# Peptides against a protein of PDB entry 3WG5: the designs that were tried, part 206

Target 1, 218 residues: chain A of PDB entry 3WG5
Amino acid sequence: LAKNIVYVAQIKGQITSYTYDQFDRYITIAEQDNAEAIIIELDTPGGRADAMMNIVQRIQQSKIPVIIYVYPPGASAASAGTYIALGSHLIAMAPGTSIGACRPILGYSQNGSIIEAPPKITNYFIAYIKSLAQESGRNATIAEEFITKDLSLTPEEALKYGVIEVVARDINELLKKSNGMKTKIPVNGRYVTLNFTNVEVRYLAPSFKDKLISYITD
Target 2, 218 residues: chain A of PDB entry 3WG5 as posed
Amino acid sequence: LAKNIVYVAQIKGQITSYTYDQFDRYITIAEQDNAEAIIIELDTPGGRADAMMNIVQRIQQSKIPVIIYVYPPGASAASAGTYIALGSHLIAMAPGTSIGACRPILGYSQNGSIIEAPPAITNYFIAYIKSLAQESGRNATIAEEFITKDLSLTPEEALKYGVIEVVARDINELLKKSNGMKTKIPVNGRYVTLNFTNVEVRYLAPSFKDKLISYITD

## One batch from the design tools (peptide; made by RFdiffusion4, then SolubleMPNN)

Design b2_p22_2_s2 (from b2_p22_2, 12 letters changed)
Fold by OpenDDE base, seed 1:
Structure b2_p22_2_s2 (fold): chain B 218 residues (1-218), chain C 218 residues (1-218), chain A 22 residues (1-22)
Amino acid sequence: as target 1 above (218 residues)
Amino acid sequence: as target 1 above (218 residues)
Amino acid sequence: VEGIEPITFPDLTDSTKAAIAK
């Protein structure tokens, strides 16, 4: 019986235009192979809003389910990473990870202090993050508080509050727990039931370019 | 039975003089073919006020209904995009999109801070946006608050408050939901009832020039 | 925590001066 393929890829570091290229490449490969899903192991402190929004769109346009997995332990889906997760078909977190802290900033001053975003920008992203939560049937109140209170959550809290769908220690546990779950947003206009029975896990390695850029941005 | 044609075109990125050219081209094509309507899939963070006002006029002068569809999920009709939407015959939003944040600014300072518009400019755009809302029978109070409070809304909120007419996941759902609706502003002096029965959907691709400019402005 | 860098919001400045000057 031809095994269904599940791709696993890693995205680590700041969210940039290059991160979009990584997402696009990974998802495209998985789409071309008609994979059952792609799991993106995400570890990010945040990054650029424009890149983040493009990534969210790319995920939502995917022909296959995109699962964001905050992994490994010690990883975070901070700031932009939270938006990306909330825009995905399923969110999982490993124990010892975090999600949240989504308040937009204009940057850092020379002394390292945060330059606050004006209300226009903050309100825009409040609406945006709430919309992502509402569309995916996730906790929109907490999504707002990720901005208004700079809230960060543990995986257990995030699950409890209905921000995420799965807590899993590893890929195998993730596949087991998410098997039979419906995507939180549609794939090609339909909610898909994940079928992780008799699957082959394929790991996508970062390209040489991916490694180089990650090295430069870290 | 000759199918009525509905055109669908995408406009993404900053509102500029080039964006006006895109609107003009798309609407002109649809007018020439006596289309039932044109749906513009809009995703914009905003842009220039002059270009925005010209686009609004071009929409209002259209010989066919122009539907602004904030799409795909993750898209926004921010700032200038909100004015454009409010000036159109029907507004739809996909889940996971946003509308609002319409306060005019003079630009950004070297440190990235917003340069506030003087009261004269702000008051002008308050009057303008309220006029668009009033003419289209949409919520003028919220339209004002898009400026005065830099308010942004989810599609569900925007529908609830009477800012938009339809929440739809895709073009097919949009056509189904908007079928039989009257335009919120006149087409050639008359409110038109949309007829999306037995329609052919034609997608207009961006021209090569459109793609190039989008690439440069992103 | 690196914040979300601001989205380019519109510079409505020059356009409004031109519109008010008419």
Scores: peptide ipSAE 0.025, ipTM 0.264, DockQ to the pose 0.163
Fold by OpenDDE base, seed 4:
Formats: C-alpha cells, structure tokens, sequence
Structure b2_p22_2_s2 (fold): chain B 218 residues (1-218), chain C 218 residues (1-218), chain A 22 residues (1-22)
C-alpha cells in the first residue's frame, strides 16, 4: 500500500512575513505531494499580527491538514502563535510547552515598556480569536482570556479546557494519538479524518532563506 | 472615450506580511478593472525582508503598472520601502520625502541597539538591490550604497542620480509628469507607456483589516 | 531557487509596532 506521507517542518522564532513564506512553502510542498498532513513544529514568542492573520488564512486555504505542534519542550505558541494554532486543523503540544498570552500590543517604548493597544485593536483581536476558536470548535472563552487576562496555559490545561487536541512527547506519539481524529476545521470544505496508520514521515529542511531569516529573527 | 482608471491606495507603516496582503489586494482590484495603473502612496520606515521580497514579486507579476509614490511630504521609502520602489514600474517622490537606508539588520537587541547582519546577508541584499536597480534601468551603484553606506536621498538627489523617475507634489502632478513615460520594468512582458491624459482617479480605501493592521503597525 | 530572504529592519524605536508579542 502506498505510504501516506506526513511532512514535518519547523517554524521557530518571531512571526513575520517570512514566517508566512515558510508556512506557504512548507504547506505547498506537502500539498503537491498530496500528503496526509503537514505537522508544523512551532516555537514562537509571537510576532506581527498581520503575518499571523495571513498565516491563518494560508492554513485555512490548505489542501491538506495542517497540524500545529508546539514543540520541543520549552517551546511556546505565544501570542501570534496561539492565533495560528487556533486557526489550524489540529493543535498538539509537547510537555513543558505553553500556549496563550495573546494580548495585542502596539510595541515597546524606548524604555522597554509595553505600549498598550487601544481598545479598538484589542476588541478586534478578541473578536478574531473567538472566531478562530468557534470555527474550530475550541474554547472561545479561554481564547478571549488569552487576550483579556494575557493567559498562558500548559499543554494539560489547554487540553482540559478544549483549546488543543493532543499532548504528545514526539512526532511518533503525535501521529499515534491524532490517528483517527477529525480536523477541527475543514480541508477543502470537509472535515478530514486523519490516517496515520501507514505513514512515511518526511522532514522539510529550512531553505537557505528560511535559515537566514530564522537566524535573523532568532 | 472610456476614461482610463488610475487607482490610488495608501500603504503606510512597517513592511510586513500584511503589507503584502495590502499590495496584493490593491493591485488585484486594479488588475480586475484593467486600470491604466495603480499608484501606491508609500510611507514606510522599512520592515521585513521576506515581506519586501514577496511584495516585489507581486509588483513584478502585476498585470498593470504599479507606481510607488513616496507620499506625503515627511514620508519615506526607507529600507524595505526602497527595495519595493526599485522593484516597481515607476518611482515618484513628493518633496520632503526620503528614500534609501537599506542596510539589512538582524533586528534590535534588548537595549535597542542594531544587531548587524552578517556579511553573507548584507552581500545577498547588495546583490538583490543591485539586481532590482539593473532590471529597472536605475542606478545600481547608488542602490548598493543604500546598503553599504546606509545612504538616504532626497527626491531631488534620487532623481538626479537616476534612482527615481518623478518628483511630484501630489497625484495630479504625478499623473501629469508621468504621462507618456515608459515603465522601468515590463508589464506582462512589455514596457508600457503610461497614458494619463483622460483618467479617472479612484481611491482605494483600506479594508477594515488594513486599517487595523496599519493602526497596529503605525 | 532557495533565495536567502534578507530582513531589513527599520529603526522601529519610534514606531508604535503593534505586535502580538509577550
């Protein structure tokens, strides 16, 4: 039987327009191969809201399931990373990772203090993050609290509260646990049941560009 | 005679993946209407190189001329903005604007100091910016110096050195001065002579998303 | 063509960058 292909790629660092390019490239490769899914190992402190929204849109337009995996231990899907995760077909987290802290800020002042976003921006992102949660059948109340309380969750808490679908130590455990799960959002208009019973895992290396930008953003 | 349509849209703030979406949306609208051109009023201090490169690619793939107009007075096409301009079909600047300062940096340290890009990155962007200048018949030596000297130019200097094509105070003067000019890069494989003799100017409003992201990035 | 995507960062010290950041 032809092995179903599962791609694994890493996205680490700040969410930027380059991060979008990485997502787009990785997903496109996996789409071209008709992969069963792509797993994005995500480790981000956050980043740009615009890049985040584009990434979410790219994930939503994916021809294959996009699994966001907060990995390795010590990684986070912080801020923009949480939005991306909530916009994805499945969220997994490794033990010792975190998700949340989604309060939008305008930036940092010269003294390093946070410049607070005006209420209109905060409210927009509250509506947006709630929409992502609702669309994916995830906890919209907690999604809101990621902003209003700048809440961060452990994998176990996130699973318990219905923010994520899987806690897994590694790719093999993720594949095992997510096998037979339905995507939380549609793929090509349909909720897909993941089939990881007979899969080949293919790792996508960062392009030279990816390495450079990751190096620049790290 | 059916009025040729010229679209005008504003892109302000940091160059990001959202900026790409703005460019893409604006250009797409103008393409769909078979506009004579779209003028992008650009005011940017710079931003992400990846977003910049994607924007350049989107401009280069445009079915219609994309005119970058550094506007209003006080605006800049700094850093990434210069690359975008150099990748466009025509560059205009308003009096009191600037272009240049293209040295790539890795970012800012926690203390706000610039993290210098390694030579390999700097050299890549030197090659890239020179390529943009060469492809558009603009001053590749100055383009290099935008990086190597972090050079910024006035509109008058930029015009004098063959970096830009027009100095204009407003859209009407821009249309008047650029009327009959050829694009500096091809549109659909051909250098287009701009015809602004009988045009209707249509302003594209930022989408709610554009407004939000612009507000977030401003 | 795996192009190195360079990052040009503006001096954002004075620009209110709305980041969804920690």
Amino acid sequence: as target 1 above (218 residues)
Amino acid sequence: as target 1 above (218 residues)
Amino acid sequence: VEGIEPITFPDLTDSTKAAIAK
Scores: peptide ipSAE 0.026, ipTM 0.276, DockQ to the pose 0.161; fails the geometry check
Fold by OpenDDE base, seed 3:
Structure b2_p22_2_s2 (fold): chain B 218 residues (1-218), chain C 218 residues (1-218), chain A 22 residues (1-22)
Amino acid sequence: as target 1 above (218 residues)
Amino acid sequence: as target 1 above (218 residues)
Amino acid sequence: VEGIEPITFPDLTDSTKAAIAK
């Protein structure tokens, strides 16, 4: 029986293998306590594709629902962050946040110019992002356009187009709006109906290591 | 004759080759207008070492003083950001910001763990960061400890230890406090005394490309 | 520097290390 506990944790900054460690730690804590869900307040500009894919996999292997919440206002789930969101059990966004801009790049030239990914890599991530969208019942056409058009969406647009599930100003509104929603992907092979009636909200602080690494990557 | 113009621009997010493009663009604009200086409001978690080194080189090749300002409160010049700061003509920090955590990593494992850099790489960056500190007359011992101890400092500590030159709450206080300071490294082979008496402050907006890339990396 | 592989914080030199950077 899931305890009426919802964990909330923040992941901010670049998506790196350290970000994976944060996701893994936070989800593991929530799993150990049989939480109803964990909400990850995500504010990321993007990051490494390998780390992103590992994070997506970790989310999809979660024993509990993982809600990606683009928060606070001004935050984004950009680039790698969009993939992570699309790989999650539920996506929420606060007003004034953004999602999208998913075009893969190889990096940046010495002159700061984007080194474009070859078609092979771009096409790989088009297929990957479409797969995430399709598996989660989200708009795969828009997901593709996050790459092909470098599309970015407001929360209202993302909701309208069926990319995300919730627009919420804060955790309380998120819990209220998401109560009774089904997860967009299975939890241990089953779609879960979220039950946020009479839940205790517990905030997870970053570990010393998390603080240190976020300090290095932030 | 430098015009009594100080440019202010924001660089936020990962240090990438796109970040180099931002630095290059901003500095170039300020150079073209013979600005007294450009202040870069920096908020970065770190990023690519190659991009960082190129940015440092671009700053050091600047025809005008480049001031790195860790801003706003809550921002950091972390990891690669510290190197960039140490390579600049003047470092300022707002209260509530941080600097340091400079240990190089090869990346992140599939499980999100840090892939440690081999001693060869770590030692290279120890030498590099010490060189930046020494060339700028900043605390090279602390610069080394940014790597060896993953040290992070508050603005007050960084000032106390001789890592940075200014603690300032805003641009006006920064200009006031830095007025009459000499650049910590040469501008075109000469140390420049900053003159921020009767300056016009001009904010540079990110280009569409800058916004797009910051959206991808942020 | 010759012989120092591009160190990325994080190393994105591998195709799998493509930065999906914002």
Scores: peptide ipSAE 0.024, ipTM 0.219, DockQ to the pose 0.095; fails the geometry check
Fold by OpenDDE base, seed 5:
Structure b2_p22_2_s2 (fold): chain B 218 residues (1-218), chain C 218 residues (1-218), chain A 22 residues (1-22)
Amino acid sequence: as target 1 above (218 residues)
Amino acid sequence: as target 1 above (218 residues)
Amino acid sequence: VEGIEPITFPDLTDSTKAAIAK
């Protein structure tokens, strides 16, 4: 019996315009093959807000469900990563990972001190992150606190507070637990029930360009 | 009868990208030989957070159990060393060692004063260290206090509070006491029962590169 | 943990210019 395909790809490091290109490439491949879903194994400390917003839009425009999986253990969806997760069809986290710390900053001073964002910028991102949470039926109060309190959560806390949908140790457990779940946002205007009963897992490797960028940004 | 192999290697000094290379090399050798486990004799005051997180990931991706052993007497698993220990399959400490003091800092000023990490960073590492403790079934409250109170523990206290699994004076006592224990995190998706009944101990020496780096960073 | 290089550069400068310019 023809197996449905689930793609798995990794995105690691700072969120930049190159990270957008990775998301776009991976999702496009999965769309072309009419995959049941794509799982993005995300490990990011954060990055650029412009790139983040573009990535969120790309996810929301996907023809297939995009699952953000904070993986492996020790990974994070910090700052920009949290926004990306909140903009996705399903969020999963592995044990030993974290999510949150979303307060916007303008940068770092020469002494390593944070240059604070003005209230106008902070308020903009509060509204934005709350909107993502509300749209996805996730905890908008906690989403705001990711900014106002620089809150970071464990997988268990994030699940408990209704920020994420799944805690899973690996891809197999993720597929098992998310099977039959509805997407938290629409796919092509409809909430999709995930079907992971008879799937083939296909791993997408980074392109040469993706590898080069990761090497340069490290 | 073919003896199972246990590797022992030493990692000493600041946690850096070069320390990651040491962990990777040592674990890879032990994996290639299908060792029963590798014991890393760790003595570190701490170091870089990025390198620490990569080391934790490398340990958790190991095909064999990785035992962190704070050794010899007078050694510490301070700061980054505590995170590494909490990310491992088993923690042992020798008498006269310490663990803890995990509060993140941005660095030192020209006068040697600590540059405090902003709440965003501190909260991130609180979530991270709690997640490591929870994943390994260790005391997450104490893990948090390693940051919030800059707590440092003796081996006896760490054992009592459920932060570590073994107090041992030497490798022979460590092997004896840890024999039959389950790993605190999975190996290849399963909790492994350690078998140290008929083992050959093999010591791994630092590479020339490892020696050079230790010499430069001291 | 020493030397935590800043985890998140939310370089929000350009996105805020883009958001404010709308």
Scores: peptide ipSAE 0.034, ipTM 0.291, DockQ to the pose 0.081; fails the geometry check

Design b2_p22_2_s3 (from b2_p22_2, 10 letters changed)
Fold by OpenDDE base, seed 2:
Structure b2_p22_2_s3 (fold): chain B 218 residues (1-218), chain C 218 residues (1-218), chain A 22 residues (1-22)
Amino acid sequence: as target 1 above (218 residues)
Amino acid sequence: as target 1 above (218 residues)
Amino acid sequence: VEGIEPITFPDLTASTLAAIAK
């Protein structure tokens, strides 16, 4: 019986164009092997909006379900990480992680003060994050508040408010809890029911290039 | 008498593809106006190596001198910032700044430990940083130690060891001290003697796009 | 060669805005 394969990969650190390359590579490998899904263990403080949008698009174009798993405990899907999660087929969080804090900023002044984004930019991201939430059947009000209130949530709160789908301590619990769930967005135009019965878990290591990129960005 | 124009711009934060766009824009403006030089106030913890290398190339292709000024006090030219500085026509530092810490890493593990770069990558960057130092007539031994020892230097140490050319408290002192210095690398194939006599200082603000990019990356 | 790791700051907003401003 052809084993259902689930890939697991890690993306840690800032969201950049290199992070896009990691997502693209990982998802491509999983697509080529017709995996049941890929789980991306995500730990990010945020990053670039263009890279974030490209990553979201890459996830949306995936031929297989992409599960964002905020992991390990202590990890966050902060800022750009929240958008990526909201653009994915399923969001899971480990206990002791966080999600949110999506307020766009223009950067920091010489004195270290935040340069606020103009209303035009803030409004764009509000519309964007709400769209991601709505399209995925997640809480668009909270998604907006991730920006307007710079809100951060615990896994339990995020689950309660309908931002995420699973709280899981590890990959095994994630697979167990998400088994039989429908993807929150389509895969090739169809919502997929996840089947993690008798799955083989395959861990993807970062490529030499990924390691190089991470080395440059971290 | 056509006033010698010196442009001053700020680049703060992580070195990314957006940082390249900032450098490119700033230098292009200064080139178009046939400025005597552009001073880039740099404060960076580091960044992506590809962006860094592109920035170095853009500086090397500049039609005018590009001065990297690690500023304000408390700023650093860390990691990628050091490479950029070493690739520039002149390096200045404000008191209370730092330069170095260039050891390439592949990222961070789940436990927050650094994933070390393989020797191949480390050796590549050693060769690269030494080349930048040698071509600019700066201390290649110290440049190597920025990687091999993850060395960081004060402005005074960096000056003493021949890594940088100027310690200056502000733009006015920088202009005064650098007046009459030769560029450490060629401008259009020639070493230029800086002439900051009777200069008009023009500050470049980040474009709306630059602000947007910084907002996304910070 | 992608191997220099910066200090990671959440830079989400700036790149998206740059993409929007195009």
Scores: peptide ipSAE 0.025, ipTM 0.269, DockQ to the pose 0.141; fails the geometry check
Fold by OpenDDE base, seed 4:
Structure b2_p22_2_s3 (fold): chain B 218 residues (1-218), chain C 218 residues (1-218), chain A 22 residues (1-22)
Amino acid sequence: as target 1 above (218 residues)
Amino acid sequence: as target 1 above (218 residues)
Amino acid sequence: VEGIEPITFPDLTASTLAAIAK
């Protein structure tokens, strides 16, 4: 049987519009090859809300399943990363990673203090993150608390509370555990059952542009 | 003769990935309707380099001419806005607007001071902005100086120096002056001669999302 | 959700903050 392709790409650092380009490029490559899925190894402390929303939209528009994998140990899907994860077809986390801390801020003041978002903005993102959770059949209450309490969860907690679908140590375990799972959101209007029984894993490298942008954002 | 459609949309505020979404949406609508062109009324103090680069790419990939119009008086295509303009098929400015000030920064320090970009980053954007200017047949030396001298120009200066193509007070004057001009970059692989003799102007309103994002970024 | 991105001047975050603080 011809091996289905599973792509793996890494997105690390702050969520920016460069990150959007990375997502777009990686997903597009995987779409063009009719991959079974793409796994995005995500490690982000957060970033721009706009970029995040665009990334979520790009994932939602993907022609193939997009699996967000918070990896490696020590990585986070913090802030914007959580939204991205909640907007994806499957969330996995490696042990020793975190997800959450989604309170929107306007930025940092000159003294390094956080400038709080006005209630209108915060409430918007509460509604948004809850929507992502609800649409994906994930815990909308916890999603809200990612904002209202700036909550961060371990993989085990996130799994327990129904925020994520998989805890996996590596790509092989992820493929094994997620095999036969349905996507939490539709792909091309339908929920897809993942088939990772006979797959070839292909790694996508960052472009020169991606590397430069990552270097700039790191 | 059936009137060709010219779309007009406004993009105001900081260049973010939300701004990318606005560009993408507006251009897509205009593409779908096979518009003669879309005019983007741009007023931006700048923003994210990544979003900017994505916007430039989206413009470059447009199936129809994208005219960046720095409008109304008092508006600017500052920083990221300049790159976007230089990446577009035609640049127009209203009297009393500005373009330039493109020096990349890493951000603001806690004391509000600008964190300078390292030479590597600055040089990258110098090369990038020069490339945009060169590809569009615009003044690459001035484009470089938008960074190296943080130069800002009036519409008259920008026109004089070959940075922009049109100074126009309003959409009607813009259409009149740009009628018969060729795009400065290709559309679908060819330079397009603009035909605004018999056009219907259609204004695109921001989506609810766009309004909210603009409100958040304003 | 906060972005340390290469910002083309001025910093989007600071300006947004200043605008909202008004």
Scores: peptide ipSAE 0.023, ipTM 0.271, DockQ to the pose 0.187; fails the geometry check
Fold by OpenDDE base, seed 3:
Structure b2_p22_2_s3 (fold): chain B 218 residues (1-218), chain C 218 residues (1-218), chain A 22 residues (1-22)
Amino acid sequence: as target 1 above (218 residues)
Amino acid sequence: as target 1 above (218 residues)
Amino acid sequence: VEGIEPITFPDLTASTLAAIAK
């Protein structure tokens, strides 16, 4: 019986257009091989809103389930990372990780102070993040508070509040716990039941370009 | 005789993953209609290196000529915009625009001082920008100086030094001056002679998403 | 994040980094 393949790839650092390329490349590879799923080990302090929105769209257009796994311990799906997670088919977090802090900013002033986003932008992202939460059947109130209160949650809190689906220490535990779960958003218009029985795990290495851009963005 | 279509689209603001999406969308539309070319009216103060590299790659993979037009007066192809221009099939600038200032930075410190990129990163972008210049038959020395001296040029200087191909006040003058020019890089493996005789100009409007992201990034 | 100047980031990162740094 042909083993179902699960791909695992790492995306670390700031969410940028290169991060979009990484997501696109990784998902495309997994789609081409008709993988059961791809797990993206995500560790991000956030990034660009545009890149984030494109990544979310790319995930939502995936022909296979995309699992965001906040990993390793100490990692975060912060800001843009939270949006990406909320736009994905399943969210997992390792113990000792965090999610949230989604308040948009324009940047830093010359004195290092945060330039606040105007209310119009903040309200847009509130609507957007709530939409992602609602579409995925996740906690839209907490999603809003990720912006309005700049809230950050532990994995246990995020699970408790219905923001994420799995707390797992490693890929094996993630596969075990997520086996039989339905994706929180559709894959090709249908909610998919994850089947991680008799899977082969394949790690995708960053391309030379991926390594370079990670090096540049870190 | 079927009029050759030339598309014109505007990309303004920071170079981000959303900018990549704009480029991809615009070029794809023009490719689908087998346009003679697409002109991108570019006004950017720079942006993300990763987005820039992806945009360059997308341009280089275009099935039709992509003309970067630094427009309107007061616009710039600054930093990331310069790389994009150097990666394109033809560069035009309007009078009163600028190109250059390509020194990579990591960002701003808490005190508003520039965090300099380490020499390794700077050297990488020197090699990259020189490669773009060399591949397009443009001035690689000036391309390097865009980084090492943070050089910015006027359209007249950029033309004089062989960085750009056209100085034009508007789309009509651009089409007139670029008619019969060969692309500076290949299209589908061949250098294309631009034929702007009897062309229909079609403007591509930003999508709602494009408008929103431009609004967010401005 | 390496920016090519002038990078103005509408960066969700900055707010998040500020939140994590607390």
Scores: peptide ipSAE 0.022, ipTM 0.262, DockQ to the pose 0.121; fails the geometry check
Fold by OpenDDE base, seed 1:
Order: sequence, then C-alpha cells, then structure tokens
Structure b2_p22_2_s3 (fold): chain B 218 residues (1-218), chain C 218 residues (1-218), chain A 22 residues (1-22)
Amino acid sequence: as target 1 above (218 residues)
Amino acid sequence: as target 1 above (218 residues)
Amino acid sequence: VEGIEPITFPDLTASTLAAIAK
C-alpha cells in the first residue's frame, strides 16, 4: 500500500553533478517509501547542461510523481531550472518567483561577458526544451522563446501560457490545488492522478554534504 | 526457428571506438540467438566520426533488424547519433528526446570554441548523411539541414518530416507500433517485416567495461 | 545553461580526415 506520504525537499543553488546526486537521493527515498509524490522546492539560477539533462532523466525515470515547486517567493527556476521543471510531472510556482531565461552559453569570459553558444548548441537546446514541453503538454512556443528571446515569466504568466500547472503560496495550497490533477508526463508508463487526501508531509533535510556543496557553490 | 525474442540494450554517452565494441557485442548476441530484432536505446551527444561510420556499417551488416530508439525522455541522438539512427533499420524516439545537430567539427580550441571543419569535410558528411537518408527512404533534405543549419528536431517533427518511423513512450509501445512495419533498409539483402507478436523482451546489461568507459567518458 | 563540453560534435579525428583526403 502506498503510504499517504508526500515528501518535500529543497534544492537550491547551481545545477551541478552534485545537484543530480541530491535529486537522486531525494527521489530514491520517496520511491522506497512508496510516497504519493515528492515535491522539490527549487530555487536555482541555472548551471551545467549535462547535470540538468541527467536530472531530467532521473525525474522521468521516477517511480513516483516529482513535482517541481519554484519556492519560496523570490526563488527562480532560471535556465537549467526551467528545463528541469519542464521535464517534471507537475510544475508549481509561488507568487513572486520566476521561470525562464534558458539561452545556452559556453561560459563567461574573464571580463564577465557571456560567451555565446554556437548555433549548433543553441538549436540542440531549442529542440530539447521544445521536446520537454511537448511531451508534458506544455507550451512549446514559449519554451522555445525561453531560449530565443531569453524570456522570463511570472507565475501568473507561466500559468496563463500553459507552461506550469499551479500557482500556490505554500505546500498546503499546492497540495490542495494539485489534488486530483494528472501528472503531465507518465509515472512508470502511466499518467497518474495525484491523491493528496489525508497525506502526511515529510520534509527531507539536506545532508551535511548537500549543505557543504551548496555553501561552496554559492 | 527464430526465437520470438527482442533484445534491448542501452548505449549512452560519447560515440567512440568503445561504443563500436558495444554495438558489435550487442548485435552479435542478438544475431546468435536469432532474435526478431535488437532495440538499442540510444542517448548520445555525438562523438567520433570514424567510430560512427564503423557503427553504421556494423548495423548495416546485421543479420537481424537493429532499431535505434532514442530513449529515455531527455535523451538525444545528437550529431553522430543521428548518423547512426539514419543508418539503422528503424528509428524510434521517445517524447522529450531530440535528433539532429550534425555539423562536423575538427574539435574544440583551448578556449572552448569550435574549430570548424573545412568545406571539403563538411561536403563529405553532407553527401554521407544524405546517402543514409536516401538509402533508408528518409528525408534527405532534412538530413542535409542537420548539417548545414545544425538543425535539431523533436520526435513529433522528426516523424512529421519523415526522418523517423515511430514515436513511442516505452518499449511496449515501440513494439506495438513497430509490429508489422518493414525495415527501412535491408536485413541480409531483404526488407523485413517486423513481427513483435508474443515476443520475449531480453535486456542486455552493459558489461563492467562498458560501465567503466561510460564513466570515464562522461 | 552552461554548455558543457561535450555536446560531442563529430570529432573528425585525423584518421577520418586522412581517409576523406584520400
């Protein structure tokens, strides 16, 4: 019997290989306990494309629904965070958060200027982000514009344009609003209806290693 | 009697000489068991052109159908992966995957910039990729644009434009949709109709060496 | 998204280049 448990974990900072380890750990714990879902409170300015793609895959391979919640107010799912969100089973945003700005870059020059990605890389990520949007039944045109126009959206705009599914102020409102929603992508090959009736919320704390790496990368 | 067996194997990461060894091993196992087909779950950002060409030849010399399946969601058949796919008996893509971005490069400079291939090399690969598309009855114009425009496509676009044959969420859907399809290139000199009725799916695990090399190349 | 190396573009190795140049 699936426990009526919803896990909540926080992922904050740059998307790196360590961020993948966090996602993997959190999702694995929730899978092992047959949780109804895991909510990842995401606040990221972006990060590495490879790590991002691995995270997306890990989410899509999850045995349980993975909800990306851009939280708290002031948080963002910027760049890599947007891809991760678009690859997830449900996206929620708190008021005062943002999503988008997904144009790939090669890095920063010594003077702090952006080194532009060649068209090949940009086109790759356009196709990738569009595929994530299309698979999840989200707005692929806006997803493309997250790259081509470096577009960023408010929660209200993102909801309006069909990029996200829920605007919620807190976990309780998120659970309430997402109760009875279908996942936007399959869980174990099936679209799942979320059941947040009589759920226990369990918070997963960052490991000491998680804290240390977040501290080093911030 | 051909066993009603379909092998499934994963190839992930850079296309190298070791990737050739993986393809060769997997296909050989499936050939020895007279499998109905082998499905290669492909996730690659690209790699070496020489290894790619050898892989294409190995696929084309297969005694059984080789299906390239861009899987899981978030995976890509980028660059060399596209050539491999275009050289195969059937291409499938999962939702949330991509194909394309095939412009050849000489490598990366110390500053991370792409070193462009000279026109002679670019033209060679244009001819090569077009030949793969033409031989398999796939869209040669788009194949060319994978190079000349560094184009990347979603599964839906790739299907629409006649680059691929199937969009499928998982192996079961792939088997269902590809059942009764003809191979896009010959198997032992004949176009084969796939028969996925009452098949046993056998997964081939990566060898320890496969895991190690994937780990080193990632 | 920092484009990490490698979206491995076909590295035309010297061997492949030499084969094409023949």
Scores: peptide ipSAE 0.018, ipTM 0.240, DockQ to the pose 0.067

